Peptides against a protein of PDB entry 4DOW. Designs and how they scored, part 19

Target 1, 157 residues: chain A of PDB entry 4DOW
Amino acid sequence: TFSWVGRPLPNRKQFQQMYREICMKINDGSEIHIKVGQFVLIQGEDNKKPYVAKLIELFQNGAEVPPKKCARVQWFVRFLEIPVSKRHLLGRSPPAQEIFWYDCSDWDNKINVETIIGPVQVVALAPEEVIPVDQKSEETLFVKLSWNKKDFAPLPP

## One batch from the design tools (peptide; made by RFdiffusion4, then SolubleMPNN)

Design b1_p11_1_s2 (from b1_p11_1, 4 letters changed)
Fold by OpenDDE base, seed 1:
Structure b1_p11_1_s2 (fold): chain B 157 residues (1-157), chain A 11 residues (1-11)
Amino acid sequence: as target 1 above (157 residues)
Amino acid sequence: DPTIEARNKAL
C-alpha cells in the first residue's frame, strides 16, 4: 500500500495535491519512504526488466474518481529497449547496468504510484568515466548518455 | 497498465 507522508505542498494546480514523499508499505510490515528526486523501478511487462524512472513530482489527482496517487517521472531506457536497428549508434556494447536518459516528450510521464516496485540507485557519470561492473550484484545503475530516438548524446552538465 | 501502454505506443 501507498500513503502520503507529510503535508501537501503549496500548489496552484486545480484538482491536485502535491507531496514531497510517499510511503510504500511492504508485505512484511516494513516501510520504504520514497521522495521526489529519487529513482525508482516501475513495473514492466511480463518476463521483462522493470522500467527505470526519476520521480519529479508526487501528487494526488483529484480530477479522477476516485482520486489517484500519481507521480510524474523522467524516464530512462535500458539498452535493450532501444530498437535493434539503432543500437549500433552507441558504438559499443554497454554493460547491463547502463541506462539512458530518455530525451523525448512522446511518452506519457504520468504513472500510478502502484506501479512502483521500489527505489533504485542511479549514478550519473561522465562519458569518459568507467562504469564499475559488479559481477555479484547489479543493483546500481549508471547513466552517461541521453537517447532521443535518433541518437545518443552526452548528458547536459 | 497505463504506464506500459504509454511506453509501448511511443517506442
Scores: peptide ipSAE 0.062, ipTM 0.723, DockQ to the pose 0.569
Fold by OpenDDE base, seed 4:
Structure b1_p11_1_s2 (fold): chain B 157 residues (1-157), chain A 11 residues (1-11)
Amino acid sequence: as target 1 above (157 residues)
Amino acid sequence: DPTIEARNKAL
């Protein structure tokens, strides 16, 4: 169950109410609060790892009946999501914790909040920095590069 | 509205 936290932010969009924070109530009754700017895991295909995204907007879509709680996101991609024929462009075998900033606008960046599994920690690193794969907590993801469907590039500051 | 599946197919 998802519910808005706080009052709507000022917004000119006719059928949208914008929010800064949403509350996710999980099965045991506990609550997780997620804010704009945080990273989240999004439900993926069956037997596949969840998608990774950064929340850039939270809004209720009043144009739908009933109204839908939605989010706008910046997508990341896992290495295994990249076409096999292009993976060699990375020039290395990345650790499982590495993700890539998706630098294309061809994807719809609007999601239903019910697809959010939960928050995840994402840390940006310089290309020369080593990803600490052998640390006890492998729940942290790391991003060094962007992917624009043609090549990998350094992550913008 | 496009689904997550639509996002995946666009890759």
Scores: peptide ipSAE 0.061, ipTM 0.719, DockQ to the pose 0.575
Fold by OpenDDE base, seed 5:
Order: structure tokens, then sequence, then C-alpha cells
Structure b1_p11_1_s2 (fold): chain B 157 residues (1-157), chain A 11 residues (1-11)
């Protein structure tokens, strides 16, 4: 169950009501609060790892009947999501914790909040910084580069 | 979710 937290934010969109925070109530009755700017895991394909995204906007889409709770996201991709034929362009074997900023506009960035599994920690690193691969940071993901379906590049500012 | 489906097809 998802519910809005706080008052709607001022916006100029006719059929959208924007929010800063949403509450996710899970099966055991506990609550997880997620805010704009946080990173989340999104439900992926069956038997596949969840997608990773950064929340850019939280909004209720009043154009739909009934209204839907939605989010706009910045997508990230895992290394194994990159086509096999292009993986060599990285020039190294990345750790499993590394993800990449998806730098293309061909993907829709609107999701239903019901596809959110939960929050995840994502840390941006400089290219020369070493990604820790110990158990302490096993659940933390790291991003150094972007991927635009053709090549890797430094992280966008 | 149509966005997720579209994302998967684009990979």
Amino acid sequence: as target 1 above (157 residues)
Amino acid sequence: DPTIEARNKAL
C-alpha cells in the first residue's frame, strides 16, 4: 500500500499533483518512507534482478481514471543488462556492485509507484576511486560512468 | 508496467 506524505507541492501541470514523499506499507505492517532524490529498486522481469532508478518526481496522475500514483525516474543499468557485444567497451571487468547512468531518452521514465520494491543506496564515485567489494558494502551500489547504448562516458554533472 | 516492458525491449 502506497500513500502520500505531506501536502502537495506547487506545480504548473494541469492534471498532476506533485509530492515530496510517499509512504510504503509492507506486509508486516511496517512503513518505509521514500523521498524524491532517493534511489529505489524497481520490479524487473521474472527471475531477474530488480532495476535501479533515482526518483525525480512523485505525482498523482489525474488524467487517468482512476488517478494513479506515479513517479518519474532516472534509470540506471546493471552491467549484465548491457549487450554482450558492447561490454568490452568498458575495458575492465566491473564488480557486481557497479551500475551505470542510462544516458538515453528512448526509455519512458514514468513508472507506477506500485512497482517500487524499496530503497537502495547508490554512491557516485570518481573514476579512479576503488569500489569496495567487502560484505560491509555488499548492498551498496556504485556509479562512475554513463551508458548511452553506444559507449561509456564520464558521469553527467 | 508499460515503462518496464518498454525498457526491457530496448535492451
Scores: peptide ipSAE 0.062, ipTM 0.722, DockQ to the pose 0.792; fails the geometry check
Fold by OpenDDE base, seed 2:
Structure b1_p11_1_s2 (fold): chain B 157 residues (1-157), chain A 11 residues (1-11)
Amino acid sequence: as target 1 above (157 residues)
Amino acid sequence: DPTIEARNKAL
């Protein structure tokens, strides 16, 4: 169950109410609050690892009937999501906890909040910084580079 | 989810 936290933020979009925070109530009755700017895991394909995204906007889409709770996101990709023929362009074998900023506009960046599994920690690193790999690699993800379907590049500002 | 479907196809 998802519910908005706080009052709607001022915006100019006719059919959208924007929010800063959303509450996710999970099965054990506990609540997780997720805010704009945080990173989240999003339900992937069946039996596949969740997708990773940064929340850019939280909004109720009144253009839909009934209104939908939505988010606008910045997508990240896992190394194994990159086509096999292009993986060599990285020039190294990344640890499992490395992800890449998706630097293309061909993907829809609007999701239903119902696809959110939960929050995840993502840390941006300089290229020379070492990723601390441990058995809890799924707890913290790291990003150094962007991927634009053609090549890897320095992380966007 | 249509967004996820579109994302998956674009990879």
Scores: peptide ipSAE 0.059, ipTM 0.718, DockQ to the pose 0.774

Design b1_p11_1_s3 (from b1_p11_1, 6 letters changed)
Fold by OpenDDE base, seed 4:
Structure b1_p11_1_s3 (fold): chain B 157 residues (1-157), chain A 11 residues (1-11)
Amino acid sequence: as target 1 above (157 residues)
Amino acid sequence: DPTIEKLNESL
């Protein structure tokens, strides 16, 4: 179950109400609060790992019947989501914790909040920084590069 | 270190 936290933000969109935070209630009755700017895991296809995204906007779309709780996101891509024929362009075998900033507009960046599995930690690193592989950081994802379906590019300093 | 917020502005 998903519910809005706080009052809607001022906006001029006729059928949209924007929010800063959403509450996700899980089966054990506990609650997880997720805010704009945080990173989340999105439900993937069968037998596939969840997608990774940054929340850019939380909004209720009142133009739909019934109204839908939605989010606009910035997508990340996992290495195994990149076509096999292009993976060699990285020039190395990345650790499982590495993800890439998706720099394309061909993916729909609007999602239903019901597809959110939960929060995840994402850390941006410089190319020379080593991804930690200890047990404490195994759940943290790291981004060093962007991917635009043609090549990898460095993140700005 | 690079930040995701800066990337949002540049991309």
Scores: peptide ipSAE 0.027, ipTM 0.644, DockQ to the pose 0.035
Fold by OpenDDE base, seed 5:
Structure b1_p11_1_s3 (fold): chain B 157 residues (1-157), chain A 11 residues (1-11)
Amino acid sequence: as target 1 above (157 residues)
Amino acid sequence: DPTIEKLNESL
């Protein structure tokens, strides 16, 4: 179950109410609050790892009947989501914790909030920094590069 | 070091 937290922001678009925070209630009755700017895991296809995204906007779409709770996101891509024929362009075998900033506009960046599994930690690193593979960081994802379907590129400083 | 926030601002 998802519910808005706080009062809506001033309306900027017709039929869209903007929010800063949403509350996710899980089966045991506990609550997780997720805010704009945080990173989340989003349900993927069957038997595949969840998608990773940063929340950019939280909004209720009043143009739909009934209204839907939605989010706009910045996508990240996992190495295994990159076509096999392009993986060699990285020039190395990345650790499982590495993800890439998706620098394309061809993906729909609007999601239903019910597809959110939960929050996740994402850390940006310089290219020369080593990704820690210790147990403490097992659940942490790391990003060094962007992917634009053509090649990898360093993140700006 | 680069940050996701800085990258978002540049886009």
Scores: peptide ipSAE 0.027, ipTM 0.646, DockQ to the pose 0.034
Fold by OpenDDE base, seed 2:
Structure b1_p11_1_s3 (fold): chain B 157 residues (1-157), chain A 11 residues (1-11)
Amino acid sequence: as target 1 above (157 residues)
Amino acid sequence: DPTIEKLNESL
């Protein structure tokens, strides 16, 4: 169950109400608050790992009947989501915790909030920084590079 | 374009 937190933000879009925060109620009765700017896991296809995204915008789409709670996201891509024929371009075997900034516009960046599984920690690193793989950072994902369907590129500092 | 600084500020 998802519900908006707070009042709508000022917005010029006729059929959209924008929000800063959404509340996700979990089966155990606990609540998780997710804000714009945070990173989330999005439901993947069956038997696939969830997608990773940064929340850019939270909005209720009033053009839908009934209105839908939606988000605009910046996608990340896991190494195994990259086509097999292109993976060699990385020049190394990445750890499982590494993800890549998806630098393409061909993916729809609007989602239903119902597809959000939960929050995840994503840390940006310089290329020379080591990705820590220990018990403390087991669930933390790390990004060093972008992927634009043709090549990898370093993230600007 | 994304920056390391902007991404880390989101944490």
Scores: peptide ipSAE 0.026, ipTM 0.671, DockQ to the pose 0.032
Fold by OpenDDE base, seed 3:
Structure b1_p11_1_s3 (fold): chain B 157 residues (1-157), chain A 11 residues (1-11)
Amino acid sequence: as target 1 above (157 residues)
Amino acid sequence: DPTIEKLNESL
């Protein structure tokens, strides 16, 4: 279950109440607090790995009946989510921990918070920096490049 | 070094 933490933030959106933080209660009864600006794993489709996203906004959508707890996100894309025909454009075989900043507006960036699996660590790296592959770092994802459905591009310094 | 925060602000 998900519940808001704190009071709604002042905003001009007619049917949306914005928040900074949400509480996620997990199966063992413990609670995880997730804030705007953190990275999360989002439930994938059948037999697919979870999506990766950064939380941009947390809001209750009062235009829906009943009201829905939602988030706006910045998407990342996994290498295996990129079309097979375009993967060669990377020019290398990326490690499993590498993800890419999705630089397109065609994806709906609104999600239901119920699709959030949990937090994840994402670290931005310069192109020349090596992605560590040790066991302790396996849970950390790394981003060096953006993907705009046509090509890869370096992240700004 | 690139940062995700910088990227978010540029969007």
Scores: peptide ipSAE 0.027, ipTM 0.639, DockQ to the pose 0.035

Design b1_p11_1_s4 (from b1_p11_1, 5 letters changed)
Fold by OpenDDE base, seed 1:
Structure b1_p11_1_s4 (fold): chain B 157 residues (1-157), chain A 11 residues (1-11)
Amino acid sequence: as target 1 above (157 residues)
Amino acid sequence: DPTIEELNKKL
């Protein structure tokens, strides 16, 4: 179950109420609060790892009946989500914890909040920085590069 | 080194 936290933010978008935070109530009754700017895991397809995204906006879409709780996201892509024919462009075998900033507009960046599995930690690193793969950082994902369907590129300094 | 704040600026 998802519910809005706090008052709606002032906006000028018709049929949209924007929020800063949403509460996710899980099966054991505990609550997880997720805010704009945080990273989340999104439900993937069968036998596939969840998608990774950064929350840009949280909004209720009043144009739908009933109104839907939605989010606008910045997508990341896992290495194994990149087409096999393009993976060689990286020039290395990345660790499983590495993800890439998806720098394309062809993906729908609107999601239903009920597809959110939970929060995840994402850390930006310089290309020369080593991705720490240990027991403590097992759940942390790391981003060094962007992917635009043609090639990999460095993140802005 | 890139920071989360830098990523935020990219948004």
Scores: peptide ipSAE 0.021, ipTM 0.644, DockQ to the pose 0.032
Fold by OpenDDE base, seed 4:
Structure b1_p11_1_s4 (fold): chain B 157 residues (1-157), chain A 11 residues (1-11)
Amino acid sequence: as target 1 above (157 residues)
Amino acid sequence: DPTIEELNKKL
């Protein structure tokens, strides 16, 4: 179950109400609050790892009947989501914790909030920084590069 | 280390 937290933000969009935060209620009755700017895991296909995204906007789409709770996201891509024929362009074997900033507009960046599995920690690193792989950071994802379907590129400073 | 805010510059 998802519910809005707080009052709608001021905006001029006729059929959209924007919010800063949403509450996700889990089966055990506990609640997780997710805010704009945080990173989340999105439900993947069968036998696929969840997608990773950064929340840009949280909004209710009033143009739909019934209204839908939605989010606009910035996508990240896992290494194994990149076509096999292009993986060599990275020039190294990345750890499982590495993800890449998806620098393309061909993916729909609007999602239903019901596809959100939960929050995840994403940390940006410089190219020379080592990705820590220990028990404490096991669930943390790291990003060094972007992927634009053609090549990898450094993140801007 | 690059900050999350730096990533926001790409948005």
Scores: peptide ipSAE 0.022, ipTM 0.647, DockQ to the pose 0.033
Fold by OpenDDE base, seed 3:
Structure b1_p11_1_s4 (fold): chain B 157 residues (1-157), chain A 11 residues (1-11)
Amino acid sequence: as target 1 above (157 residues)
Amino acid sequence: DPTIEELNKKL
């Protein structure tokens, strides 16, 4: 169950009410609050790992009947989501914790909030920085590069 | 080191 936290923000978009925060009620009855700017895991397709995204907008789409709770996201891509024919362009075998900023507009960046699994920690690193692989950081994802479907590029310093 | 703020700028 998802519910808005706080009052709608002023915006210029027709049929949309914008929010800063949403509340997820999980199975045990506890609640998780997620805000714009946080990173989340999004439900993957069958037999696929969850997608990773950064929330950039939370909004209710009033054009739909009934209104739908939605989000606009910046996508990240996992290495195994990159086509096999292009993976060699990285020039290394990345750790499982590495993700890439998806620098392309071909993916729909609007999602239903019901596809959100939960929050995840994403840390930006310089290319020369080592991705730590220890028990306490196992759940943390790291990003060094962007992927634009043609090549990898460094993130700004 | 890239920061979250820098990532925000790319949005």
Scores: peptide ipSAE 0.021, ipTM 0.644, DockQ to the pose 0.033; fails the geometry check
Fold by OpenDDE base, seed 5:
Structure b1_p11_1_s4 (fold): chain B 157 residues (1-157), chain A 11 residues (1-11)
Amino acid sequence: as target 1 above (157 residues)
Amino acid sequence: DPTIEELNKKL
């Protein structure tokens, strides 16, 4: 169950109410608050790992009946989501914790908040920095590069 | 080292 936290932000978009924060209620009754700017896991297809995204906007879409709680996101891509024929362009075998900034506009960046599994930690690193593999970082994802469906590139400054 | 703030600037 998802519910808005706080009052809607001032905006001029017709049929849209924007928010800073949403509350996710878990089965055990506990609550997790997720804010704009945080990273989240999004439910993937069957037998696939969840997608990774950064929340850009939280909004209620009043154009739909009934109104839908939605989010706009910046996508990240896992190495295994990249076509096999393109993986060699990285020039190395990345650890499972590495993700890539998806620098393309071909993906819909609007999601239903119901697809959010929960928050996740994402850390940006320089290309020369080593990704830690200690127990404390097992659930942390790391980003060094962007992927634009053609090649890998350093993150813009 | 790139920071989360630097990533935020890309948005």
Scores: peptide ipSAE 0.022, ipTM 0.652, DockQ to the pose 0.032; fails the geometry check

Design b1_p11_2_s1 (from b1_p11_2, 5 letters changed)
Fold by OpenDDE base, seed 2:
Structure b1_p11_2_s1 (fold): chain B 157 residues (1-157), chain A 11 residues (1-11)
Amino acid sequence: as target 1 above (157 residues)
Amino acid sequence: SPYDFLESLKP
């Protein structure tokens, strides 16, 4: 169950109410608040790991009937989501914790909030920084590079 | 920095 937290933001688009925060009620009855700017796991296809995304916008889409709670996201991709024929372009075998900023517009960046599994920690690193692989960071994902379907590139400064 | 980049993604 998802519900909005707080009042709608001003200067909303027609038929859209924007929010800064949403509440996700989980199975044990507890609640998790997710805010714009946080990273989340999105339900993937069967037998696939969840997608990773940063929440850019939270909004209720009143143009739909009934209205839908939606989010606009910046996608990240896991290494195994990169086509097999292109993985060699990385020039190394990344740890499982590494993800890549998806620098393409071919993916729809609007999702239904009901596809959100939960929050996840994502840390940006410079290329020379080492990705820690310890128990403390086991659930933390790291991003060093972008992927634009053609090649990998350093993140913008 | 990479951290500045991620922060810049906010609306």
Scores: peptide ipSAE 0.209, ipTM 0.839, DockQ to the pose 0.032
Fold by OpenDDE base, seed 3:
Structure b1_p11_2_s1 (fold): chain B 157 residues (1-157), chain A 11 residues (1-11)
Amino acid sequence: as target 1 above (157 residues)
Amino acid sequence: SPYDFLESLKP
């Protein structure tokens, strides 16, 4: 179950009510609050790991009947989501914790909030920084580069 | 910084 937290934000978009925060009630009855700007795991396809995304907007889509709770996201991609033929362009074997900023517009960046599994920690690193792989950081994902379906590139400063 | 870039993605 998902419910909005707080009052709608002022906006000019027809049929959309924007929010800063949403509450998701999980199996044990506890609640997790997720805010715009946080990183989340999104339900993947069958037999695939969850997608990783940053929440850019939270909004209720009033154009639908009934209205849908939605989000706009910035996608990240896992290394294994990159086509096999292009993986060599990285020039290294990345750790499992590394993800890449998806710099393309071909993916729909609108999701239903019900596809959100939960929050995840994403840390941006400079290219020269080492990705730590230990027990403490096992659940943390790291991003150093972008992927635009053609090549990898450093993140902008 | 890379972190600043990620933060800039917010509206």
Scores: peptide ipSAE 0.211, ipTM 0.841, DockQ to the pose 0.033
Fold by OpenDDE base, seed 5:
Structure b1_p11_2_s1 (fold): chain B 157 residues (1-157), chain A 11 residues (1-11)
Amino acid sequence: as target 1 above (157 residues)
Amino acid sequence: SPYDFLESLKP
């Protein structure tokens, strides 16, 4: 169950109410608050790891009936989501906790909040910085590079 | 820095 926290932010978007925070109620009755700017795991396809994204906006879409609670996100991709034929372009075997900034516009960045599994920690590193090998795969994720479906590149400064 | 870039995405 998802519910808005706080009052709507002022905006001029037709049929949209924007928010800073949403409350996610878990099975045991506990609540997790998720805010704009945080990183989240999004439900993936069957037998696949969850998607990783940064929350850019939280909004209610009043154009739908009934209204839908939505989010706009910046996507990240896991190494295994990159086509096998292009993985060699990285020039190394990345650790399981490395993800890549998805620098493409072909993927819809609007999601339903009901697809959010929960928050996750994402840490940005310089290319020369070492990813801790003792860190568990799904506890903390690390990003050094972007992926634009053609090649890998350093993150913008 | 990469960290600054990620933080700049916040509204």
Scores: peptide ipSAE 0.201, ipTM 0.836, DockQ to the pose 0.031
Fold by OpenDDE base, seed 1:
Structure b1_p11_2_s1 (fold): chain B 157 residues (1-157), chain A 11 residues (1-11)
Amino acid sequence: as target 1 above (157 residues)
Amino acid sequence: SPYDFLESLKP
C-alpha cells in the first residue's frame, strides 16, 4: 500500500495535491519512503526488466473518482528497449547497467504510484568516465547519454 | 556536469 508522508505542498494546480514523499508499505510490514527527485523501478511488461524513471512530482489527482495517487516522471530507457534497428547508432556494446535519458514526449510521464516496485540508484557520468561493473555496484545504473528516438547525445553540463 | 543536470529535474 501507498500513503502520503507529510502535508500537501502549496500549489495552484486545480484538483491536484502535491507531496514531497510517499510511503510504500511492504508485505512484511516494513516501510520504504520514496521522495521527489529519487529514481525508481516501475513495473514493466511480461518477461521484461522494470522501467527506470526519476520522480519529478508526487500528487493526488482529484479529477479522478476516486482520487488517484500519481507521479510525474522523467523516463530512462534500457538499451534493450531501443529498437533493434537503432542500437548500432551507439557504436558500442554497453554494459547491462547503462541506461539512457529519454528525450522524447511521446511517452506519457504520468504513472500510478502502485506501479512503483522500489527505489534504485542512478549515477550520471561524463562520456569519458568508465562505468564500474562489479559485484558491489551491480544494482547501480549509470547514464551518460540521452536517446531521442533518432540518435544518442551527451547529457548537458 | 551531468550530475547537475539530473539534479535540476525538479518540480
Scores: peptide ipSAE 0.213, ipTM 0.841, DockQ to the pose 0.032; fails the geometry check

Design b1_p11_2_s2 (from b1_p11_2, 3 letters changed)
Fold by OpenDDE base, seed 3:
Structure b1_p11_2_s2 (fold): chain B 157 residues (1-157), chain A 11 residues (1-11)
Amino acid sequence: as target 1 above (157 residues)
Amino acid sequence: SPFAFLESLKP
């Protein structure tokens, strides 16, 4: 289950209440607090790995019936989410931990918080930096480049 | 800085 932490933030968006933090209650009864600005794993399609996103906004959408707890996100994409015909454009075989900033507006960036699996660590690297593949860093994801459905590009400085 | 760019993405 998910519940808001704190009072709604001041805003003038009709039918929306903005929040800075949400509490996620997990199976063992413990609670995880997730804040705007953190990275999360989001439930993927059938037999697909979870999506990766950065939380931009947390809000309750009162325009829906019943009201929904939602988030706006910046999407990342995994290498295997990129079409096979385009993967060669990277010019290398990326490690499994590498993800890419999705630089497109064609995909809805609103999600239901119920799709959030949990937090994940994402680290930005310069193109020349090596992604560690040791056991301790196996659960950390790394981003060097953006993907705009046409090509890869360095992240802005 | 890639890190700075990511950190700039806040409400």
Scores: peptide ipSAE 0.139, ipTM 0.812, DockQ to the pose 0.032; fails the geometry check
Fold by OpenDDE base, seed 2:
Structure b1_p11_2_s2 (fold): chain B 157 residues (1-157), chain A 11 residues (1-11)
Amino acid sequence: as target 1 above (157 residues)
Amino acid sequence: SPFAFLESLKP
């Protein structure tokens, strides 16, 4: 169950109400608050790892009937989501905790909030920084590079 | 920095 937290933000879009925060109520009765700017796991396809995204905007889409709770996101990609034929371009075998900034506009960046599994920690690192790999937990993900379907590139400073 | 870049993403 998802519900908006707080009042709608000022917005110019006719059929959209923007919010800063949303509340996710999970099965044990506890609540998780997710805010714009945080990173989340998004439901993947069956038997696939969830997608990783940064929340850019939270909004209710009043153009739909009934209105839908939505989000605009910046996608990240896991190494195994990159086509097999292109993975060699990385020049190394990344740890499981490494993800890549998806620097393309070909994929829809609007989601239904119901696809959000929960929050996740994403830490940006310089290329020379070591990823602190912990096989005990996949809780923290790390990003050093972007992927634009052609090649990998350093993140802007 | 990479941190600044990620943090700059906002509505």
Scores: peptide ipSAE 0.146, ipTM 0.815, DockQ to the pose 0.032; fails the geometry check
Fold by OpenDDE base, seed 4:
Order: structure tokens, then sequence, then C-alpha cells
Structure b1_p11_2_s2 (fold): chain B 157 residues (1-157), chain A 11 residues (1-11)
């Protein structure tokens, strides 16, 4: 169950109510609060790993019947989501914890909040920094580069 | 920095 936290933010978008925070109630009855700016896991397809995204906006879409709780996101991609024929462009075998900023506009960046699995930690690193692989960081994802369907590039400073 | 870039993402 998802419910809005706080009052809607002022906006000029017709049929939309924007929010800063949403509450996710999980099976054990506990609640997880997720805010704009945080990183989340999004339900993937079949047995594939969840998608990774940064929340940009939280909004209720009143144009739908019934109204839908939605989010606008910035996508990341996992290495295994990169086409096999282009993976060599990275020039290395990345650890499983590495993700890439998706620098393309061909993906719809609007999602239903019910596809959110939960929050996840994402840490940005410089290209030369080593990704920690200790037990403490196994659930933390790291981003060094962007992927634009043609090549990898360092993140802007 | 990469961190600053990520933090700059806003609505």
Amino acid sequence: as target 1 above (157 residues)
Amino acid sequence: SPFAFLESLKP
C-alpha cells in the first residue's frame, strides 16, 4: 500500500498533485518512507534483476480514472542490460554492484509507484575509484559512468 | 564531481 505523506506541493500542472514523499507499507506492517531524490528498485521482468532509478518527481495523475500514484525517474542500467555486442566498449569486467547512468531519452521515465520494490543505496564514484566489494557494501550500488547506447562516458563533475 | 551531478537532479 502506498500513501502520500504531507500536503501536495504547489504546481501549475493540470490534473496533477505533486508530493515530496510517499509511504510504502510492507507486509509486516512497517512503513518505509521514500522521498524525491532517493534511489529505488523497480520491478523487473521475469527473473531479471530489478531496474534502478532515481526519483525525480512524485505525483498523483488525476487524468487517469481512477487517479494513479506515479513517479518520474532518472533511469540507470545494469551491465547485463547493455547489448552483448557493445559490452566490450567498457574495456573491463565490472562488478555486479556497478550501474550506469542511462543517458538516453528513448525510455519512458514515468512509472506507477506500485512497481517500486524499495529504496536502494547508490554511490557516485570517480572513474579511477575502486568499487568496494566487502560485505558491508554488497547491497550498495555504484555509478561511475553513463551509457548512451553508443559508448560509456564519465559522469559530469 | 559525480556526486554533485547526481545531487543536482531535481524536478
Scores: peptide ipSAE 0.137, ipTM 0.810, DockQ to the pose 0.032; fails the geometry check
Fold by OpenDDE base, seed 1:
Structure b1_p11_2_s2 (fold): chain B 157 residues (1-157), chain A 11 residues (1-11)
Amino acid sequence: as target 1 above (157 residues)
Amino acid sequence: SPFAFLESLKP
């Protein structure tokens, strides 16, 4: 169950109510608050790892009937989401915890909040910084580069 | 820095 936290933010979009924070109630009754700017895991396809995204906007879409709780996100991609024929462009075998900033506009960046699995930690690193690989399963993800479907590039300073 | 870039997306 998802519910808005706080009052809607002033905005100029006629059919959208903007929010800073949303509350996610999980099955044990506990609550997780997720804010704009945080990173989240998004439900993936069958037999696929969850997608990774940064929350850019939280909004209720009043153009739909009934209104939908939505988010706009900045996508990241996992290495295994990149086509096999293009993976060699990285020039190395990345650790499992490395993700890439998706620098394309061809993928819809609006999601339903019901697809949010939960928060995740994402840390940006310079190319020369070492990714600390832990034995645990993806407690922290790391990003050094962007992917624009053509090549990899360093993130801006 | 890359970190600063990621944070700059915040409204």
Scores: peptide ipSAE 0.139, ipTM 0.811, DockQ to the pose 0.031; fails the geometry check

